# Peptides against a protein of PDB entry 1IK9, part 60

Target 1, 211 residues: chain A of PDB entry 1IK9
Amino acid sequence: MERKISRIHLVSEPSITHFLQVSWEKTLESGFVITLTDGHSAWTGTVSESEISQEADDMAMEKGKYVGELRKALLSGAGPADVYTFNFSKESCYFFFEKNLKDVSFRLGSFNLEKVENPAEVIRELICYCLDTIAENQAKNEHLQKENERLLRDWNDVQGRFEKCVSAKEALETDLYKRFILVLNEKKTKIRSLHNKLLNAAQEREKDIKQ
Target 2, 207 residues: chain A of PDB entry 1IK9 as posed
Amino acid sequence: MERKISRIHLVSEPSITHFLQVSWEKTLESGFVITLTDGHSAWTGTVSESEISQEADDMAMEKGKYVGELRKALLSADVYTFNFSKESAYFFFEKNLKDVSFRLGSFNLEKVENPAEVIRELIAYALDTIAENQAKNEHLQKENERLLRDWNDVQGRFEKAVSAKEALETDLYKRFILVLNEKKTKIRSLHNKLLNAAQEREKDIKQ
Target 3, 195 residues: chain B of PDB entry 1IK9 as posed
Amino acid sequence: MERKISRIHLVSEPSITHFLQVSWEKTLESGFVITLTDGHSAWTGTVSESEISQEADDMAMEKGKYVGELRKALLSVYTFNFSKESAYFFFEKNLKDVSFRLGSFNLEKVENPAEVIRELIAYALDTIAENQAKNEHLQKENERLLRDWNDVQGRFEKAVSAKEALETDLYKRFILVLNEKKTKIRSLHNKLLNA

## One batch from the design tools (peptide; aimed at target 1 E173 N185, target 1 (a further copy) V183)

Design b2_p22_6 (made by RFdiffusion4)
Pose (drawn by RFdiffusion4):
Structure b2_p22_6 (pose): chain A 207 residues (1-76, 81-211), chain B 195 residues (1-76, 83-201), chain P 22 residues (1-22)
Amino acid sequence: as target 2 above (207 residues)
Amino acid sequence: as target 3 above (195 residues)
Amino acid sequence: SSLTAEEMAAEEAETLAELEAA
C-alpha cells in the first residue's frame, strides 16, 4: 500500500494551494484512490482497474502508456493543468502540448463527511515519513563516519608498510655496497700488480 | 527559523489525535510560537523571551534548565490538557507515583485555520523532499568511501607483499654481481701466477 | 698508488650502476 501527497495549483484558484493524495496497491494500473484537500474540506474519488483500461481505450492509448501519463501527472517537457469545481466536485486535468491540449483525466469526486479525520491522517502519514527518513539518514551518517575512520586507519597502515619497505631497501643496499666495494679494492690492487709485472718484462726485453 | 511538529493526545479526547507545532529562532530561550490543531480548528500562542525567563524565575530554575524541560515536553511521560472553551493549554510531567504541572499557555483561536493547516502540510512535504535528497547524497558518499577503502586496502596488500619479497629478490642480484667480482679476482690472480 | 677522493667516488658510483643493471 503506497501513496503520494503532492501539492497542486488549480486554474480556478491560483491564489490558494491545494493538496492531492493518491494511494494504491502495487501499481496505479490496478486502481487508485484520489483525495483533494484545501485544508478545510476534502473530496474523494476512486478509479477501478477496469475503468483505467477503458479510459485508455477511449483515449486511443496503450494501457501502460496511459498509466505512465497518470504517474507523471498525479504522482508528481510534460505540462499538466488541473481544474476543480467546488460546485460540482468535478476534477479534471489536461496535458498541454504545442497548441494542442487534451483531457487526460476526469473524476467526479464526492465531498467528504469527515474532512478533519482525512486531514489528520494525511498529516500523520507525512510526519511518519519524516520520521522514517531521519532514522535512515542517521544510520547512514554513522556508516559514513565509520568509513571515514576505517579509511584513515588503513591509509596509515599503508604509509607505514611503504615507509618500512624503503627503510629495509636502503638498509640492504648499504650492506651490499660495502662488500662489493671491498672486492673492487682487491681487483684494483691485483690489476695494478699485473701491470707492474708487465712493465718489468717489457724492461728486460729492452735491455 | 526552526520548527517541530508533534503528534499528541489530550487527556479530554484520547480518541482524536492533535498536532502540536512549535516554532522558534535560534533557541526556544528567545521565545517561540506554539500552535495546536485538530485538522479543523487551530489555536496559537506566542511566548516571548521575556515571559520565558520570567517563568524561569517563578520556578527558581536556571533559564537553561527550565528551557530544557520545555524542549523535552514540547518538541518530543508528558501529559497534555486543552479546553476548547477557555483555550487554556497545559502539560504536566509524570514520574513514579507523582505528577506536576510543568507549564501552560493561553492560546487563541486562529481566524483562518485552513491557512495554518495548509502551511503545516506544505512544510512537511518540503521536509520529506529535503530529507529524501540528503538520503541520496549520503548514500553515494557511502558508496564512494566503500570504493576508496577497497582501493587503499588493495594498495596495502600489494605493499606488504612487496616488502616481503624484497630481501629475497635483492639478495639474488647481489650474489650475481658479487660472483662477477670474484671471477675477475680469480682470473687476475691466475695471470699473476702466469708471470 | 692510492686513489683520490674523486676517483674513489667514481668507483663507488660505477659499483652502484652495476647493481642497478643487475

Design b2_p22_6_s1 (made by RFdiffusion4, then SolubleMPNN; from b2_p22_6, 13 letters changed)
Fold by OpenDDE base, seed 4:
Structure b2_p22_6_s1 (fold): chain B 211 residues (1-211), chain C 211 residues (1-211), chain A 22 residues (1-22)
Amino acid sequence: as target 1 above (211 residues)
Amino acid sequence: as target 1 above (211 residues)
Amino acid sequence: MELTEEELEEEIKEIEEELKKA
């Protein structure tokens, strides 16, 4: 079961933060349970897949698009843009919500809720879920932090090896050239020496022919 | 202001999860506000630094050690080991908690609470704090995740550059040696040629002397 | 006169050019 809790403001009670809980199995499209609370009273309703399909049909909206709007309205908890307006009558237990566009508002959905006999139990369970979610998120944060620290160390290690490899490549090139120059100079010296000996021998032979 | 909410079980109501909220400024040692709720009723009390000091003295415990025990009891929300037992009387509004050791339990602290007139407001604020904490932790998680992905990319980039540097170093060494061998072989060939010419000249001179 | 690294690279280049003509 998946769950989302959000804060909402009811048009009838704008000064009192209400909490909207939505619970579903795998997909919101398959139906969901909605719970509304003001921290004292609670109201719950179940919405079936058939009801979701009917609401989409009544709106002349494609089901996937409609479910996408429901997800934004009910799970995002009216984002910062007041795009969704929530209404609830405690007398009729009728909950409805509207999407507010610049020039037009339209009803997105409506549900009959029932007053919960033991709201304290629902509220306690809701707080428990929040505390569990906090603990899970903290554990994830600690894990990610440790992984971040590991990755940073690993990066520094490879960077240091890379810098050493660059320096070693430059040093190797310089050393090889120096060694090569030494050997070449030795060979050039031998060539020059042999050439001089050959010239001297030729000059001596010319002298011997001239008695 | 810092805050911690934890689940506790009261000895008198072990089947009903209670929530213990502790709020303080900078340090728990400077005093704190304690709130207890069952999701329907709420009770609050303020504990001063002087009361904390007095409780430490009454226990014959060093203040820092006592505050360390208070932090474990009140902020950890009785860890998995049931090391702390909580008691509350709704009639007297007297809250006390004990540390359970293997052979001895002792009272760690006791507070007079007052029943809150509007528990729904306290409960709503508590839920709001939980939801805000969830959102903050989610934002931290998303940030850490993005940073981990960045660090992983950066590591892969440096690793790839390092591997290329290693390969380039090996290729450079091989290429330089090949070039050097070619030049050296040319010089060796010249040396051999000059040496043969010198030997031939010497042999011809020996023939001319015998003639 | 001792060969410099530059003179060596020139000699290598000359040899490589001769090898391409052969």
Scores: peptide ipSAE 0.018, ipTM 0.817, DockQ to the pose 0.110
OpenDDE base, seeds 1, 2, 3, 5: peptide ipSAE 0.016, 0.017, 0.018, 0.020; ipTM 0.817, 0.817, 0.815, 0.817; seeds 3, 5 fail the geometry check

Design b2_p22_6_s2 (made by RFdiffusion4, then SolubleMPNN; from b2_p22_6, 14 letters changed)
Fold by OpenDDE base, seed 5:
Structure b2_p22_6_s2 (fold): chain B 211 residues (1-211), chain C 211 residues (1-211), chain A 22 residues (1-22)
Amino acid sequence: as target 1 above (211 residues)
Amino acid sequence: as target 1 above (211 residues)
Amino acid sequence: MELSEKEKKEEIEEIKKELEKA
């Protein structure tokens, strides 16, 4: 089961934070359990897939779009824009919420809740879920941190190898040219020596012809 | 202010999870506020630095070691080893905890708590803190995930540059040797040609002398 | 680093010119 807990403010009690828990299987569209608490009392209701479909039809809204609005209202908490207004009557146990647009507010959904006989159990379970979620997220953070440190080391290692490779390439080019020049100069010296010997031999022959 | 919330089981009520909140400034040694709740009632107490020092002295324990034990007991929750046992009397508001070792259990600390008049506010604030901590940890997780993805891309980029550098080094060596061999072979051919010319000139001179 | 790379590049270019004169 998936679960989301959000903070909401009720129009009837704007000074006290309420907590809205929504629990569902796979998709919100398949129905959900809604739980409201003020830290003393709790109220719960089950919303069926058929009720969601009926609410979408009553609004003349496409079901996927309606479920998208339900998701924003019920799972995202009241964002700073007060786009969703929550209402609850403790006397009637009637919960409803409205979407506020610039020119129009409209009722997005409404549910009958039931007062929980043992709200302390619901509150304890809610706190347990929060603590479990914190622990899971902390473990994930520690894992990701260690992975970041690993990736940074690996990057530094390959960067250092790359810099060594660049330097080694330059050194190789320089060394090969130096060695080659030495060998070429030896061959050039030998060519010059042989040319001089040929010139001397030619001059001696020219002297022998001139007796 | 630093805060930690943990789940504990009381010896008097082992079937119901209690929540132990500890709040302190910088170090637990400087004193702390302890809050206990069962999701219906709440109890709070303030422990001063002097009380912590007195408890350490009464135990004949070095203060740093004692604070280390307090940290394990009060901040880590009851780990699976039941190393710490928690006791609370709702009637006396007396809270105490024991460390269980193989051969000896000893009282580690004891505090008088006061029943909170408005437990719902304490519970709401506790849930708010949990939700804030979840949101902060989620944001950190998303940041670390993006950083991991960045570091992995950067690693792949430098790895690819390194591989290209290695290949370019090998190609450079091969190309330089090929070019050098061509020039060397040209010079060797010229040396051989000049030697042959010298031999021919010497043979002609030897014929002219025999003539 | 940059100056040494430039000096090495100049040395390589001088060597190339000596090879071409060779």
Scores: peptide ipSAE 0.011, ipTM 0.811, DockQ to the pose 0.059
OpenDDE base, seeds 1, 2, 3, 4: peptide ipSAE 0.000, 0.006, 0.011, 0.006; ipTM 0.804, 0.811, 0.811, 0.811; seeds 1, 3 fail the geometry check

Design b2_p22_6_s3 (made by RFdiffusion4, then SolubleMPNN; from b2_p22_6, 12 letters changed)
Fold by OpenDDE base, seed 1:
Structure b2_p22_6_s3 (fold): chain B 211 residues (1-211), chain C 211 residues (1-211), chain A 22 residues (1-22)
Amino acid sequence: as target 1 above (211 residues)
Amino acid sequence: as target 1 above (211 residues)
Amino acid sequence: MELTKEEEEEEIKEIIEELEKA
């Protein structure tokens, strides 16, 4: 079961933050349970897949798009732009929400809720879920932090090895050329010496022929 | 202001999860506000630095150690080993907690709480704080995840460059040696040719002298 | 005297060794 809690403001009670819990199995499209609380009272209702389909049909909206709007409205709260407005009558237990566009507002959906007899149990469970979610997210954050520190160390190690490899390549190239030049110069000197000896021998032979 | 919410079980109500909020400025040692709720009622009390000091003195415990135990008891809940037990009388509003060791249990502290007139406000604010903490932790998690993915890419990039550098170094060394050997062999061939010419010239001169 | 292939290889080896020692 998946769950999302959001804070909402009711048009009837704009000064009192309400909490909207939506719970579903696998997909919101297959139906969900909605729970509303003001921290003292709680109201719950079940929305079936058939009701979601009927609301989409009544709106002449493609079901996937409608479910997408439901997800935005019910799982995100009002959103940063107050795009969704929520209404609830405690007397009728009728919950409805509207999407506010620039030039038009329209009802996106409506649900009948039932007042929970033991709201404290719902509230305690909701707080437990929040605390569990905090603990899970903290554990994940600590894990990711440790992994980031590991990756940073590993990056620094490879970077240092890479820089050493670059320097070693340059040093090797320079050293090999220097050594090669030395050996070549020795061979060139030997060649010059041998040529001079040949020239001298030829000159001496020419002198010996001239007696 | 710092805040921590924990779940606790009261000895008097072991079947009902309670929530213990502790709020403090900078350090727990400087005093704190404690709030207890069962999701319906709330109780709050302020604990001063002087009360903390007095409790440490009464226990003959070093203050830093005592504050360390307070932190474990009040900020972590019972802990996984039920090392801390919590007691609360709704009639007297007296809250006390004990540390359970293997052979001894002792009272670690006690506070007088006051029943909150509007518990719904405390509960709503507590849920808001939980939701804000969830959102902050989620944002941090997403950031750490993106950073993790960045660091992994950067590591792979440097690793690939390093491997190319190693291969390029080996290839360079091999290529330079091959080229040098070729040039050296040319010079060696020339030296051998010149030596043979010198030997021939010397042999011819020795023949001319005998001649 | 043409250096035998072996003598050429040995002389190449000596040059490589000299290049490595220098």
Scores: peptide ipSAE 0.020, ipTM 0.819, DockQ to the pose 0.463
OpenDDE base, seeds 2, 3, 4, 5: peptide ipSAE 0.018, 0.017, 0.018, 0.019; ipTM 0.819, 0.817, 0.819, 0.818; seeds 2, 5 fail the geometry check

Design b2_p22_6_s4 (made by RFdiffusion4, then SolubleMPNN; from b2_p22_6, 12 letters changed)
Fold by OpenDDE base, seed 4:
Structure b2_p22_6_s4 (fold): chain B 211 residues (1-211), chain C 211 residues (1-211), chain A 22 residues (1-22)
Amino acid sequence: as target 1 above (211 residues)
Amino acid sequence: as target 1 above (211 residues)
Amino acid sequence: MELTEEEEQKEIEEIKKELEKA
């Protein structure tokens, strides 16, 4: 079971924060349970997949698009722009909500709710769910923080190895050239010495021919 | 203002989850406001720094140690081991809590609470705080997740550069040695050629002397 | 005479040029 709680403001009671809880199995499209509370009273209703399909048909909307709008209205709460308006009659237990566009408002859905006999139990369970969600999110945050610290250490370690590799490459190149120059200079010196010996031998032979 | 909400079980009503809210400014030692609710009724009380000091003195406990125990009892809720027991009388509005050790239980503190006239407002505000805390924790979680993904990319980038640097170092070494061998072999060939010319010149001179 | 670092560097450049001609 998945659940979302949101704050809403009812048109009839704009000064009193209400809470809208929606619970569903796997997908909102398969139906859901809706609970409304003002912190004193609670009202609940069940919406079936067939009712969702009928509401989509009545609106001449594709079911997937309609469910997408339901998800925004019922699970996001009133988003930052008051795009969704919520109405509830405590007398009739009739809940309905509208989507407000610039030039047009239309009913998105309506539900018959029933007053809960023990609202305190529903409210306590709702608070328990909030506290459990806080604890779960804190545990996830602590895990992610520790993982961030690990990744940062691992990055610093590889960065340090990379810098050492760059320096070692430059040092290797310099050392190899220095060693090569030494050996090359030795060979150049030997070539020069052998050339001089050849020149001297040729000069001596020219002297010996001249007696 | 800092706040913590916890679940507690009252000895008098063990089947009904109660919620204990504690609010304080900067430090719990400076005093706090305590609120108890069962999801229908609420009770509140204010505890001053002087009362905390007096309770510590009455217990013959060092104040910092006492505040440390208060923090565990009132902010942690009933920890995983029922180390703290909570009692409340709705008639007297007297709240007290005990620390349970294996062989000894002792009163840790007691407070006079007052019944809140509008418990629904307190409950709504408490739920609002929970929902706000959930949203804040979700935003922190999303931030940490994005930072983890960034750090992982940065690690992969440096790792890839490091591997390229290692390969480039090995390739450089191999190339330099090949080039050096070519030049050295040329010089060795020239040395051998000059030596052979010297030997031939010496042999010709020895023939000319015998002739 | 120990080659100065500048003289070593010139010899490296001369060798690089000889290696490019090879």
Scores: peptide ipSAE 0.018, ipTM 0.816, DockQ to the pose 0.189
OpenDDE base, seeds 1, 2, 3, 5: peptide ipSAE 0.019, 0.016, 0.017, 0.019; ipTM 0.817, 0.817, 0.815, 0.815; seeds 1, 3, 5 fail the geometry check

Design b2_p22_7 (made by RFdiffusion4; failed a check: the pose's geometry)
Pose (drawn by RFdiffusion4):
Structure b2_p22_7 (pose): chain A 207 residues (1-76, 81-211), chain B 195 residues (1-76, 83-201), chain P 22 residues (1-22)
Amino acid sequence: as target 2 above (207 residues)
Amino acid sequence: as target 3 above (195 residues)
Amino acid sequence: EEEEEEFEEKIEELEEEMEEEE
């Protein structure tokens, strides 16, 4: 059981703002209840599933395509106009295309006996919605703060692992260098003794 | 300018639900407007910064402690009474085995209730709209942080596993280079023996 | 072969740095 409360402007009353409340079960296609209120009175109407299928036929439109138009227009490049007569309780709306507009929907609403009850329920629904949302935003705020920390934690764990690696690498190399260089000292020494022994043989050949 | 709209029940009409709307600037301490509505009529009252502090005196409470009680009672066990004939509004606090008048306001019936009701409904719809948008922004940040975390965690797994492969990998190379030095030393020694 | 040459070059660079520090 869903609903949407939207504000709308009627052509015959651009000064005051009205409110449109549409409620259904699962899908608009199965039918819906529509209520119009100016904050004092309320007018209500119902549209059955069969009435929707028929209206789509009379409009030469694919049924789902027609319901899509109703969703854009009633549940808030597509320009829509709304008219209401308090004298007749007739409510209709048109889609305004280029130079060509057409009747998209018409409802004979009935003035409600208990406007206050309807208005109170509407406000109550809105306040409940505001409430459910805040709870959700709070739940997400906490999850947000938890992740900000869980990242900073592991980020630090990362920097430490890297820093530890660098310290270990240079530590290993330092030992290596020492051993390798000691050998080099022996090589140079041996190499030079050899040279010396070559220069001594060379001197015996020459004298 | 902030506001809070609470649903309440009056003692003289537990059947019907009323709505209490409280509005202010910065803090209730500087005064506020309170509006009561049943969806048909509406009653309003203004409470100045001067009256509030005055009430803090009659009670002998720090203006802060007193404003605190109002926040708990008016912005949402608290009991509410209203007489449509007198427009007098008062509320009390109920503890274990006692109750006491906490405050009151002389409200005045509003001339155009529909205007007030329309503005209240409009505010609620805007609030719903803004809250739904924030729920989206925070929902995506929750996603970005989730992804960013997995990234770094992966970097950490890779980094730690590297530090543990380092000693073994570097030591092999060192053996290789070292073995070359020894060979040279041996060949030199062997040459020296030649001569 | 290439890994060995790279390791030798690294060692040479670190030796030069030790000499310069001295």

Design b2_p22_7_s1 (made by RFdiffusion4, then SolubleMPNN; from b2_p22_7, 9 letters changed)
Fold by OpenDDE base, seed 2:
Structure b2_p22_7_s1 (fold): chain B 211 residues (1-211), chain C 211 residues (1-211), chain A 22 residues (1-22)
Amino acid sequence: as target 1 above (211 residues)
Amino acid sequence: as target 1 above (211 residues)
Amino acid sequence: SKEIEEFEKKLEEMEKEREKEE
């Protein structure tokens, strides 16, 4: 089961932060359990897939789009843009929420909730879930941090080796050319010496023919 | 102000998870505010640096060691080893905790708490803090994940360049030697040819002298 | 002189290795 807890403000009690817990299996489209609490009282309700489908039809909204709006409203909390307005009557246990757009405000959904007999259990479980989520996220954070540090070390090591390899390649080329030039110049000198000896021998022979 | 919330079990109510909030400035040694809740009622108390020092002295424990034990007891929750036992009387509002070692159990600390008049506010604020902590940890986890993915890409890129550089260095060495050998062999052939011409010229001259 | 001779020798060794691979 997936769960999301969000803080909301009820129009009737704007000074009191409420908490909206939504629990679902795999996707919100399959239905969900909603729990509302003010830290003293709690209310819960179940919304079925059929109710979600009926609400989408009644709104003349495509089901996937409607579920997308439900996800934004119920799982994101009231974002800083006050796009979603939440209403709840403690007397009727009727919960409804509206989407406020620039030129259009419309009811997005409504649910009947039931007052929980032992709200302290719901609140304790909610706090436990928050603490477990914190612990899980902390463990993941520590793991990711250690991996990040490892990857950074590994990157620095390979980068340093790469730079050494580049420098070594350039040095190798330069050194090989220097050595080659020395050997080549020696051979060129020997060729020149032999050529001069041939020229001298030819000149001496020409002198010997001319007596 | 730093804060830690932990789940604890009270010896008097082992079936009901309680939550222990500790709030302090910089270090626990400077004193702290303790809040206990069962999700319905809340109790709070302030522990001063002087009280911590007095408790350490009364225990004949070095202050740093005592504060270290307080940190383990109050900020870590009851770890799976049940090393710390928590006791609270709702009537007297007396909270005390013991450290259980193999051969020794001893009282580590005791505090008088006061019942909070509006526990719902304390509970709401506690839940808000948990949700804020979750959001902060999620944002950090997303950041670390993105950095990890970046570092992994960067590592792969540099590794691939390094491998190419190694191969290119080896190929360069081999290619340069091949090219140099060709040029040197040409020079060696020319030297041999010139040497043979000198030998022939000397032989012809020796024939001409005998003639 | 000595470095040249050592380099020439290395070149000759590499040439012989190549002639064995052909």
Scores: peptide ipSAE 0.061, ipTM 0.833, DockQ to the pose 0.708
OpenDDE base, seeds 1, 3, 4, 5: peptide ipSAE 0.057, 0.036, 0.038, 0.036; ipTM 0.834, 0.828, 0.830, 0.829; seed 4 fails the geometry check

Design b2_p22_7_s2 (made by RFdiffusion4, then SolubleMPNN; from b2_p22_7, 11 letters changed)
Fold by OpenDDE base, seed 1:
Structure b2_p22_7_s2 (fold): chain B 211 residues (1-211), chain C 211 residues (1-211), chain A 22 residues (1-22)
Amino acid sequence: as target 1 above (211 residues)
Amino acid sequence: as target 1 above (211 residues)
Amino acid sequence: SKEIEEFEKKLEEMLKELEEKK
């Protein structure tokens, strides 16, 4: 089961933060349980898949688009101020919400809620869920932090090896060329010496022919 | 101001999760505010630095060690079961807690709490703090995740460059040696040719002398 | 001189390895 708790402000009680809990299985489309609390009282309602489908039809909206709007309204928490307006009557237990666009406002949905007999249990469970979520997210943060530190070390190690490899390649090339030039110069000197010997031998032969 | 909320079980009401909020400035040693709630009622007390010092003295414990024990008891949340036992009387508003060791149990501290007149406000604020903490931790998780993905990409890029550098170094060495050998062999052939010409010239000169 | 001889020797060894791979 998935759950989201959000803060909302009711038009009737704008100074008192209310908490809207939505619980669902896999998708919001399959239906959900909605709970509203002010930290003292709680109200719950169940919305079925058939009710969601009927509301989409009544709104002349494609079901997937409608569920997308429900998700934004009910799960986004402190979304941009004033886009969604929430209304609840404690007397009638009627909850409804509107989407406010620049030029158009319309009712997005409505639910009949029931007052919970033991609101303290709902509130305790809600706080427990928040504390569990904090602990889970903290453990995830600690894991990701350790992984970041590992990846940073690994990156530094490879970077250092790469820099050494580049330097070693350049040094190797330079060293090999220097050594090769020395060997070539030795061979060139030997060739020059042999040519000079040949020239001298030819000159001596010309002298011997000239008596 | 720092704050921690933990779940505790009271000896008097072991089936009902209570929430213990501790709020402090910089260090627990400087004093703290403690709030207890069951999701319906709330109780608050303030503990001063002087009271902490007096309790440490009464326990014949070094103040830093005592504050360390307070931190474990009051901030650890679901610490190892049974190490700390919490007691609260709703009638007397007396809160006390014990540390249970294998062979020794002792009272670690006690507080006189006052019943909060508007518990709903305390509960709402507590839930708000939890939701804010979840949002902050989620933002941190998303940041760390993006950083991990970046570091992993950067690591892969450097690793690939390093592997290419190693391969290029080995290929360069092999290629340079091959080229050098070819040039050296050319020079060796030229030296041999010149030696043969010298030998032939010497043989011809010997023939001319015998002629 | 020694460094040149060592280099020539390494070149000859590498030549031999290349000829053995043909």
Scores: peptide ipSAE 0.021, ipTM 0.819, DockQ to the pose 0.709
OpenDDE base, seeds 2, 3, 4, 5: peptide ipSAE 0.017, 0.018, 0.018, 0.018; ipTM 0.817, 0.815, 0.816, 0.816

